# Ledger of designs, part 93: peptides against a protein of PDB entry 3J47

Target 1, 121 residues: chain A of PDB entry 3J47
Amino acid sequence: IRLTNQLKSLKGLQSKLKDVVEYLDKVINKELPINHTILGKLQDVFNLLPNLGTPDDDEIDVENHDRINISNNLQKALTVKTNDELMVIYISNLVRSIIAFDDLIENKIQNKKIQEQRVKD
Target 2, 26 residues: chain B of PDB entry 3J47
Amino acid sequence: NAQYHLLVKQGDGLLTKLQKYGAAVR

## One batch from the design tools (peptide; made by RFdiffusion4, then SolubleMPNN)

Design b2_p22_6_s1 (from b2_p22_6, 15 letters changed)
Fold by OpenDDE base, seed 4:
Structure b2_p22_6_s1 (fold): chain B 121 residues (1-121), chain C 26 residues (1-26), chain A 22 residues (1-22)
Amino acid sequence: as target 1 above (121 residues)
Amino acid sequence: as target 2 above (26 residues)
Amino acid sequence: NSELEELRKEADELLKKLDELK
């Protein structure tokens, strides 16, 4: 049961990571705004990751301790990888916001120039 | 890590310039 | 204009680096 749940969660995480990457690609290509729902679901997966690594206390065999350590190391590695992906999302949003503000500023400058020209005529 | 921190610093620098420019236009 | 153009260039460089990290 536990291994099946871990495998299912890992597959779910892999699918979500794929969706996040695909979303990030659409974000980089300016096709879509950030999907807060994907980010929220990713955060939820992260909040659930510690719960996927908790041994139900009832099978303490020495072989389980090494598997738990390997699972914890893999979970840590996955956590780092997903933090890196979240950071890439954050930077992509930051850059989009910057570009949008640049365009807004340029539009304001143009509008100001048009108004100044109309006052001189 | 290092490339990421460099990218973040560059983004923060750009954001700061954008904020200054937005204030100067206002 | 020059400051805005520099800002756009820096933004484009950031985007390029972001693409390289992918």
Scores: peptide ipSAE 0.342, ipTM 0.834, DockQ to the pose 0.628
Fold by OpenDDE base, seed 2:
Order: sequence, then C-alpha cells, then structure tokens
Structure b2_p22_6_s1 (fold): chain B 121 residues (1-121), chain C 26 residues (1-26), chain A 22 residues (1-22)
Amino acid sequence: as target 1 above (121 residues)
Amino acid sequence: as target 2 above (26 residues)
Amino acid sequence: NSELEELRKEADELLKKLDELK
C-alpha cells in the first residue's frame, strides 16, 4: 500500500510538473500571466510532502529509519526541483515585464514628440 | 546553478538599464 | 532610441537563454 501511494503521488507530481513546464512555455511565449491555480497546486503538493514521509502509525521497526531517509531525500529533491521551476517562472515574468515596460517607454517618447510638434505648429 | 546565476545577473542588469531609461524619460 | 534597442536585444537574449534551460 505505501509504495503504491508514493508512486501515485509521484505520478501526480510528475503530471503537475509537466503542467508547470507547459505553463512556463506559454509564459515565455507571452500567451498567459502567472496562473495562481498552478501555484496553489504546487503549494498543495508541498503541504502533502510531509504526509509522504509520515508512516501510517503501524509498527515502528528499525527498518523504517532508512525508508524515512529515502522519503526525506525525495522530499528534498522535489523541493529543489519546484524551487528551480518557480525561479524559471520568476525570470520569465521579469523578462516579460522588462519588454512590456520597454514598449511603454517607447510609446511615451513617441507621444511626447507628437505633443512637442503640435505645440510648435 | 552557474547558468541560473548568470541569467539572474543579466536580468538584474536589464532591470537597472530599464530603470535608468524610465528615469530619463520622466 | 539606441539605448532602448540595446535593452530589447538583451531582453531577447535572456528569453533565448531561458528557452534553452527548458
């Protein structure tokens, strides 16, 4: 049962990570703003990560320590991976914001030049 | 890690240039 | 205009590097 639950959770996470990557691709292509729902689902995965390391309360045998260490290593690896993904999202949004501000500044310069011409006429 | 730090540094450089340009246009 | 064009070029290079990291 535990291995099946871990595998199911890992598959669910893998699917969510794929959705995040696909979202990141759309974000780079300027098609969508940050989807708070994806961030919420990532947070839900993080909130469920501690539960992936809790053995159901059936029998503290010494063999559980190595399994706990493996689970903690998996949680850490997933945390790092999600941090890297969030960081890529952040940079993507930063670059997009820079481009949008650049276009806005150019538009303001053009509008100022048009106004200066109208005052001289 | 190293490629990421380089990308962040480049983004910060662009942000700084954008801020300077925005201040010059005001 | 030239400074703005340079900013755009650098932004496009950052986007390209970001795409390469995917």
Scores: peptide ipSAE 0.330, ipTM 0.828, DockQ to the pose 0.625
Fold by OpenDDE base, seed 5:
Structure b2_p22_6_s1 (fold): chain B 121 residues (1-121), chain C 26 residues (1-26), chain A 22 residues (1-22)
Amino acid sequence: as target 1 above (121 residues)
Amino acid sequence: as target 2 above (26 residues)
Amino acid sequence: NSELEELRKEADELLKKLDELK
């Protein structure tokens, strides 16, 4: 039962990570806006990841050191991958914000020119 | 990592310049 | 008008740098 739940959670995480990567690729390609709900769900998955590698059993069996090291390395690798994904999202949002502000500035400049023309007529 | 942080810093610099521009156009 | 034109040039430079980052 526990192993099946862990495998199901890992498959769920793998599917979600695939969806996030596909979403990130679409955001990089400017095809989609950042979905804050996907980001929130990703953060929730990461907040749950520390609990997936800690057996609640304080049984310090020496054989657990290799499992703890593997779990910590996996958690660290997942944290790094997440940080990279979050940073790609951040850059994509920054780029979008820059474009949106540029369009707003250009629109304001055009409106000001139209007003100045109307005052001269 | 380093190239990515450089890209972020460049983006932040562009955003700051754009904010200054937007404030001057107001 | 001159200040507005300088602002436009700065915006165009920012857009160009943004395109170089793509």
Scores: peptide ipSAE 0.315, ipTM 0.815, DockQ to the pose 0.218
Fold by OpenDDE base, seed 3:
Structure b2_p22_6_s1 (fold): chain B 121 residues (1-121), chain C 26 residues (1-26), chain A 22 residues (1-22)
Amino acid sequence: as target 1 above (121 residues)
Amino acid sequence: as target 2 above (26 residues)
Amino acid sequence: NSELEELRKEADELLKKLDELK
């Protein structure tokens, strides 16, 4: 039962990571805004990840210590990778927001010029 | 790390320019 | 216009760097 649940969780993480990559591809192609639901699900996975590496305190077998260290290193590496992906998404949104504000400012300048011309006529 | 910090710094610079421009248009 | 164009160029460079991180 425990091994099957870990394998299911790992498959779920792999699927989510694939969804994040696919989402990043769509953001770069200017097709979609960030889905906050994907971000929330990713945060939930991260909050669960440290719990996947905490052995409940009850069996100190010395062979488990090396396996725990390897698992923790893998979790840390996955955490870093996903943080990098989230940061890429954040910057993409920031750039999109900047472009949208730029267009809004240009539209406001054009509207002001049109009003000034109407007052001179 | 270094490329990321450079990207963040460029984004912050762009945001600052946008804020200044938005204030000048007001 | 010039400052706006610079802002757009910087934004495009950020997008390009983002693509390089893929």
Scores: peptide ipSAE 0.338, ipTM 0.829, DockQ to the pose 0.666

Design b2_p22_6_s3 (from b2_p22_6, 15 letters changed)
Fold by OpenDDE base, seed 5:
Structure b2_p22_6_s3 (fold): chain B 121 residues (1-121), chain C 26 residues (1-26), chain A 22 residues (1-22)
Amino acid sequence: as target 1 above (121 residues)
Amino acid sequence: as target 2 above (26 residues)
Amino acid sequence: SEELEELRKEADELLAQLDKLA
């Protein structure tokens, strides 16, 4: 039961990570906005991952040291992946902010030109 | 990682230039 | 007016560079 639940959770996480990557690719391609709800859920999943790799304190047999190291390496790898995803999101938001600001500047320039023309008339 | 940091740095540079532009338009 | 146009061109170039990186 416990192993099955862990495997199911891992498969769920893998599927979500795939969905996030696909979403991030679409955001990079400017096809979709960032969904903060997806990000929040992803963060929640990652915050729960440390708890998936902690064997109950009672089963620390010597064979578990290699498993603990593997689990820690997996957690570290997942943390790195999460950080990379967050970084991609940050860049995407930065790009959007820059585009929006550029549009605002353009609008301001146009408005100024219209005002200058009205003063000359 | 290095490519990503470079991309972030380029974005920050662009943002800074855009901010300067916005200030000059004011 | 001319300075604003130059600044606009610079912003457009930077935006184009960003689009190439994305």
Scores: peptide ipSAE 0.329, ipTM 0.826, DockQ to the pose 0.253; fails the geometry check
Fold by OpenDDE base, seed 1:
Structure b2_p22_6_s3 (fold): chain B 121 residues (1-121), chain C 26 residues (1-26), chain A 22 residues (1-22)
Amino acid sequence: as target 1 above (121 residues)
Amino acid sequence: as target 2 above (26 residues)
Amino acid sequence: SEELEELRKEADELLAQLDKLA
């Protein structure tokens, strides 16, 4: 039962991560804005992952030590993956800010040229 | 972690250069 | 001005570097 729930949660997380990647690809392709709600939900999923390993069963048989190590390695791998997704989101926001700023600069240049032309006329 | 911090540092460097550019255009 | 065109080129280079990192 516990392993099946963990596997289901992992599959759900994998599906959500795939959705985030697809969303990020659309953002990179300038099709959609970044949704902070998706990021918040991803963070919530990560905050719930440590709670799946409640050590409340005092019978830590030696066999459970290997399972805990595997769970910790998986949690670390998931943390790294989330950090990578956060980086991609950060970079995507930075790129958008750069593009918006470039457009503002171009608009200012055009406005200055128009004003200079009006003063010469 | 180290790769993340490096990427963030590179992004912050680009943002700083962009801000300098914007200040020069103002 | 030439100075403004240089500044635009620098912005384009920064954007290209950012795109390579993404």
Scores: peptide ipSAE 0.331, ipTM 0.832, DockQ to the pose 0.228
Fold by OpenDDE base, seed 3:
Structure b2_p22_6_s3 (fold): chain B 121 residues (1-121), chain C 26 residues (1-26), chain A 22 residues (1-22)
Amino acid sequence: as target 1 above (121 residues)
Amino acid sequence: as target 2 above (26 residues)
Amino acid sequence: SEELEELRKEADELLAQLDKLA
């Protein structure tokens, strides 16, 4: 039962990760805004991942130790990968904010120049 | 990790330039 | 104007690096 649930969760995570990549590509192409709900759900999935890899202390089967270590390493690798994807989204948003602010500053400068010209006329 | 840190550093540089520009326009 | 253009270039480079990581 536990192994089946772990495999199902892993497949779910892989599917979610693919969906995030596809979403990121659309955001990069300016086709869609960032969906905070998807990001929140991903974070929730990752917060649950440590719980999927922690053997309940009660079934110390020695043969499972190597398999548990491999599973934990895979979960850690997936967590890192998703953290990287979230960082990519964050930086993309930051850059967009910077560009928007830059355009605002330029507009303000142009408006000031127009006002100064009107005072001289 | 290293590529990410580089990206963050570049973003911080852009923010700093933006702040300076905003202060010059005020 | 020049500072703005530099900022845009750096932003585009950041986006390009981000695309490589995705």
Scores: peptide ipSAE 0.349, ipTM 0.837, DockQ to the pose 0.677; fails the geometry check
Fold by OpenDDE base, seed 4:
Structure b2_p22_6_s3 (fold): chain B 121 residues (1-121), chain C 26 residues (1-26), chain A 22 residues (1-22)
Amino acid sequence: as target 1 above (121 residues)
Amino acid sequence: as target 2 above (26 residues)
Amino acid sequence: SEELEELRKEADELLAQLDKLA
């Protein structure tokens, strides 16, 4: 049951990561704004990761210690991967915000220049 | 990791410049 | 104007780096 849940969650994470990448590509191409839903889904996956590595207390066989360590390492690796994806999304948002702000500044400068010209005329 | 940190650093630099520019345009 | 152009250039570079990471 646990391995199946881990596999299912991993598949879900993989699918979500793919969706995030596809979205990020569209974001980079200025085709779409940042989808908060993707970020939320990624966070949800991250929040579910700790639940995937909790061995049920009932079958502490010595063989489980190695499996627990492997599971913990896998969770750590997945956590790092998730963090990297979140960071990419964050940077993408930051860059978009910067570009939008730059455009607003330029528009303000242009408007000021137009007003100054109207006062001189 | 290294590429990410570089990207973050560049983003922070850009943000700082943007803030300065925004203050100058006000 | 020059500072704005530099900012735009840096933004474009950041976008290009993001594209490489995606």
Scores: peptide ipSAE 0.350, ipTM 0.838, DockQ to the pose 0.578; fails the geometry check

Design b2_p22_6_s4 (from b2_p22_6, 16 letters changed)
Fold by OpenDDE base, seed 5:
Structure b2_p22_6_s4 (fold): chain B 121 residues (1-121), chain C 26 residues (1-26), chain A 22 residues (1-22)
Amino acid sequence: as target 1 above (121 residues)
Amino acid sequence: as target 2 above (26 residues)
Amino acid sequence: SSELEELRKEADELLKKIDELA
């Protein structure tokens, strides 16, 4: 049961990570906006990871300490990876916002020029 | 990490330029 | 107009770097 649940969780995580990568690629390519639901689900997965490495309190075997350390290291590595992904998304959104603002400025300049020409006529 | 920080710095620079330009157009 | 064009070029370069990191 425990191994099966761990395997299922790992497969689920792997699938979600793949989806996140695919989503990030689409965001980078300006094809999709940020899906907050995907990010929320990722956060939920990471919040559940500590629970996958906690042996039930009853097996205080020396092997558990190494397993706990491995689990903590994995969780830390996954947290870092998620943070990096979020940062990439943030930068992508920032760049999009900058481009949109630039276009708005250009439109404003053009409109002002048109108005100035109309006043001279 | 270093490439990421460089990217962030470039983005911040672009934002600053955009803000200056927006202020000049007002 | 020249400053705006430069800003767009810089934005495009940033996007390109993001794509390279992905």
Scores: peptide ipSAE 0.343, ipTM 0.827, DockQ to the pose 0.630
Fold by OpenDDE base, seed 3:
Structure b2_p22_6_s4 (fold): chain B 121 residues (1-121), chain C 26 residues (1-26), chain A 22 residues (1-22)
Amino acid sequence: as target 1 above (121 residues)
Amino acid sequence: as target 2 above (26 residues)
Amino acid sequence: SSELEELRKEADELLKKIDELA
């Protein structure tokens, strides 16, 4: 039962990671806004993943220990990959915020110049 | 990791420049 | 104006790196 649930969760995670990549590509192409709900759910899944890879100290046969270590390494690699994707999203949002603020500053400068011209007239 | 840290550093640089520009416009 | 243009260029470079990582 536990192994089947872990395998199902891992397959689910892989599918979600693929969905996130596809979503990121759409965000980069400016086709869609960032879905914070998907990102939040993904983060929750990853916060739970370390707990899925820690066998409770019950009698895991030595042969299962090597397979579990390989599985844990794969889970860590997947976690790193997803973290990198989330970081890319974060930086993209930061850059968008910077551009928007830059435009706001330019608009403020233009408005100030217009006001100064009106005082001289 | 290294490429990511470089990207973050560049973003921080942009933010700093933006803050300076905002202060100069005030 | 020149500082604003530099900021935009750096932002575009960041976006390009993001695209390369995605």
Scores: peptide ipSAE 0.346, ipTM 0.834, DockQ to the pose 0.666
Fold by OpenDDE base, seed 4:
Structure b2_p22_6_s4 (fold): chain B 121 residues (1-121), chain C 26 residues (1-26), chain A 22 residues (1-22)
Amino acid sequence: as target 1 above (121 residues)
Amino acid sequence: as target 2 above (26 residues)
Amino acid sequence: SSELEELRKEADELLKKIDELA
């Protein structure tokens, strides 16, 4: 049961990571706005990560301590990876916001220039 | 991590410039 | 105008770095 849940979660994580990458690519290509759903899914994966490492209480044999440590290390590594991905998404959003704001500023400048020209005519 | 921090720093720099520009255009 | 252009260039550079990370 535990291994199956870990595999399922890894597959889920892999799928979400793929979705995030695909989304980030679309983001970079200016094709789509930031999808909050992807962030939500990543957060969900992150929140599910602790559940991947929970030993079912019933099979705590001494051999499981090493497995628990390996599981904790893997969980930590996955947590770091998820955090890095979230950060990449955050930066992408930030850059998009900056570009949008820059375009807004430029539009405002152009409008001001047009108004100034109309006053001179 | 290091590349990310560098990227964040550059983003912050850009934001600061954008804020200054936005203030100048007002 | 020059400052805006510089801002755009920096934004484009950031986007490129994001692409490299992704």
Scores: peptide ipSAE 0.367, ipTM 0.841, DockQ to the pose 0.657; fails the geometry check
Fold by OpenDDE base, seed 2:
Structure b2_p22_6_s4 (fold): chain B 121 residues (1-121), chain C 26 residues (1-26), chain A 22 residues (1-22)
Amino acid sequence: as target 1 above (121 residues)
Amino acid sequence: as target 2 above (26 residues)
Amino acid sequence: SSELEELRKEADELLKKIDELA
């Protein structure tokens, strides 16, 4: 039961990571704004990660300990990958904010030039 | 990892330039 | 104007790098 739940959670995480990557590609292409639902789902996965790492105290078999360690390492690797994807999203948003601010500054400069021209006329 | 850190550093540089430009336009 | 153009150029380069990492 616990191993099947871990595998199901891992598959769910993998699917969510794929969705995040696909979303990142769309965001980079300026096709979609940030999907807060994807971020919420990732947070849910992170909140479930501590529960995935708790060994069941009842199955002390040495074979289960190695499987738990492998599972924990895989979960850690997936967490790192998810964090890297979130960081890419963050940088993408930062760059978009910079571009938007640059355009705002240019618009302000243009408006100032138009006002100065009107005062001279 | 290294490429990501470089990207972050470049983003920080752009943010700094943007802040300076915004202050000059005020 | 020149400083703004440089900022846009650097922003475009960052976007290109992000696209390469994605």
Scores: peptide ipSAE 0.335, ipTM 0.831, DockQ to the pose 0.657; fails the geometry check

Design b2_p22_7_s1
Fold by OpenDDE base, seed 2:
Structure b2_p22_7_s1 (fold): chain B 121 residues (1-121), chain C 26 residues (1-26), chain A 22 residues (1-22)
Amino acid sequence: as target 1 above (121 residues)
Amino acid sequence: as target 2 above (26 residues)
Amino acid sequence: MLEEIRKEADGLLKEIEELKAK
């Protein structure tokens, strides 16, 4: 019963991770806006992953240690991959915000020049 | 990793220039 | 100044797209 519930939870997590990756790919491709709520929940899941990957060292038979190390390495690899994807999205948004701010500054300078010209006439 | 840190450093440089420009336009 | 910011932003955008393509 406990192992079957862990496998179900892991499959549910894997499905949700896949949905998040697909959402992130759509956001990177500019097909969808960034949902900060999804990003926050994902970050919370990643902050909990290190705690899910440390089985208390006090009760694990040597035969389970290799399986746990493989599972922890896979979870760590998935965590690193998703952190990398999140960072790419963050930088992409930063660059877009910079370009949009550049255009706003240029528009403000143009408007100021037009106002100064109208005061001289 | 290394290429990513370089990209972040370039982004920070650009952000700093943008902040200086925004201050000059105020 | 503005043109330099635009050029650096375009450089960063290109480098991001190259990282995304890997």
Scores: peptide ipSAE 0.311, ipTM 0.827, DockQ to the pose 0.679
Fold by OpenDDE base, seed 4:
Structure b2_p22_7_s1 (fold): chain B 121 residues (1-121), chain C 26 residues (1-26), chain A 22 residues (1-22)
Amino acid sequence: as target 1 above (121 residues)
Amino acid sequence: as target 2 above (26 residues)
Amino acid sequence: MLEEIRKEADGLLKEIEELKAK
């Protein structure tokens, strides 16, 4: 049972990471705005990761200590990787907000110059 | 952790500057 | 990739500061 649950959790996380990467690629390609719902779902997965790593309290046998350490190291590596992915999403959002705002400033400056010229004529 | 918090702080500073300019252009 | 995105963000920040100085 434990090995099947770990494999199911790993497959679920792999699917979610694939969805995040696909979303990031669409975001890099300017095809989609940053969806706060994907960020929220990723945070929810992180909050569920400690609950998915709780071994059912019924089989503490001494041979499992090395398997628990390997599972914890893998979970830590996956947590770091997903934190880096979240950071990339955050920076990409910030950069897009800056570009959109620069375009807005330039448009407002041009509109102001046109209005000032029309008042002098 | 510390590098992440520094990056978030830099981003928040930039967002705050962005918001101030948005208010000045309105 | 991450360093390129950071460099682009720093470039855009500088351009916004130059627009404030006008």
Scores: peptide ipSAE 0.284, ipTM 0.839, DockQ to the pose 0.122
Fold by OpenDDE base, seed 5:
Structure b2_p22_7_s1 (fold): chain B 121 residues (1-121), chain C 26 residues (1-26), chain A 22 residues (1-22)
Amino acid sequence: as target 1 above (121 residues)
Amino acid sequence: as target 2 above (26 residues)
Amino acid sequence: MLEEIRKEADGLLKEIEELKAK
């Protein structure tokens, strides 16, 4: 049961990571807005990952030291990969915010010029 | 990591400059 | 990809500076 749940969670995470990479590629290509629901579900999967790699303290078999190191290295590699993914999302949002502010400033400058012309007439 | 943190810092700096300019135009 | 985003951000920075000069 435990191994099947870990494998199912890993396959689910792999599928989600693929979906998020595809989503990030679409966001970078300006085709889609950021979906906060996908981010929340990704965070939830990551908060559950520590619980998938900790054997409950009752299965200290001496053969698990290499498996624990592999699990910790996998968890660390997944955490780094997700940090990089969240960072790419952050930059994409930042760039989008910058564009939106630029457009707002240009619109304000144009409106001010129109008002100054109307006061001179 | 380091190049990405530099890009984030540049973006935050740009956002801050843009916010200051938007406040001065208002 | 990351370098393209950087180039776009630098482009936007330049446009904002040009708007400040008007």
Scores: peptide ipSAE 0.333, ipTM 0.836, DockQ to the pose 0.121
Fold by OpenDDE base, seed 1:
Structure b2_p22_7_s1 (fold): chain B 121 residues (1-121), chain C 26 residues (1-26), chain A 22 residues (1-22)
Amino acid sequence: as target 1 above (121 residues)
Amino acid sequence: as target 2 above (26 residues)
Amino acid sequence: MLEEIRKEADGLLKEIEELKAK
């Protein structure tokens, strides 16, 4: 029963990770805006991941310990890679917001110059 | 004008660093 | 690398706020 639940949780996590990667790729490609709700749920999943990778310390046979450590290290490495990709997307949105604000500032400066010219005429 | 060009230059610098980072994570 | 990008982004945001306040 426990192993089947762990496998089901792992498959559910893998599916969610795949859906997130696909969403993130669409956001990188500018096909979709960042959904903050999806990002928040992803962060919640990542915060829960450490709690899913601790087997309660009752009965690990020495042959399974190496496979569990490799799986946990692979999950950590995949989590780090996904966090890095997420950070790239976050900063890419920040830069887009900066460029949009820059264009707004330039438009305000131009409008002010046009008003100052109209007051001198 | 000068502060605006400084801001654009900083934004371009950030974008370039982001692109390098995205390429390093691939 | 990430921390440098963050620092530069925060610098840019601050400079935008200063330009909005003028």
Scores: peptide ipSAE 0.294, ipTM 0.833, DockQ to the pose 0.267

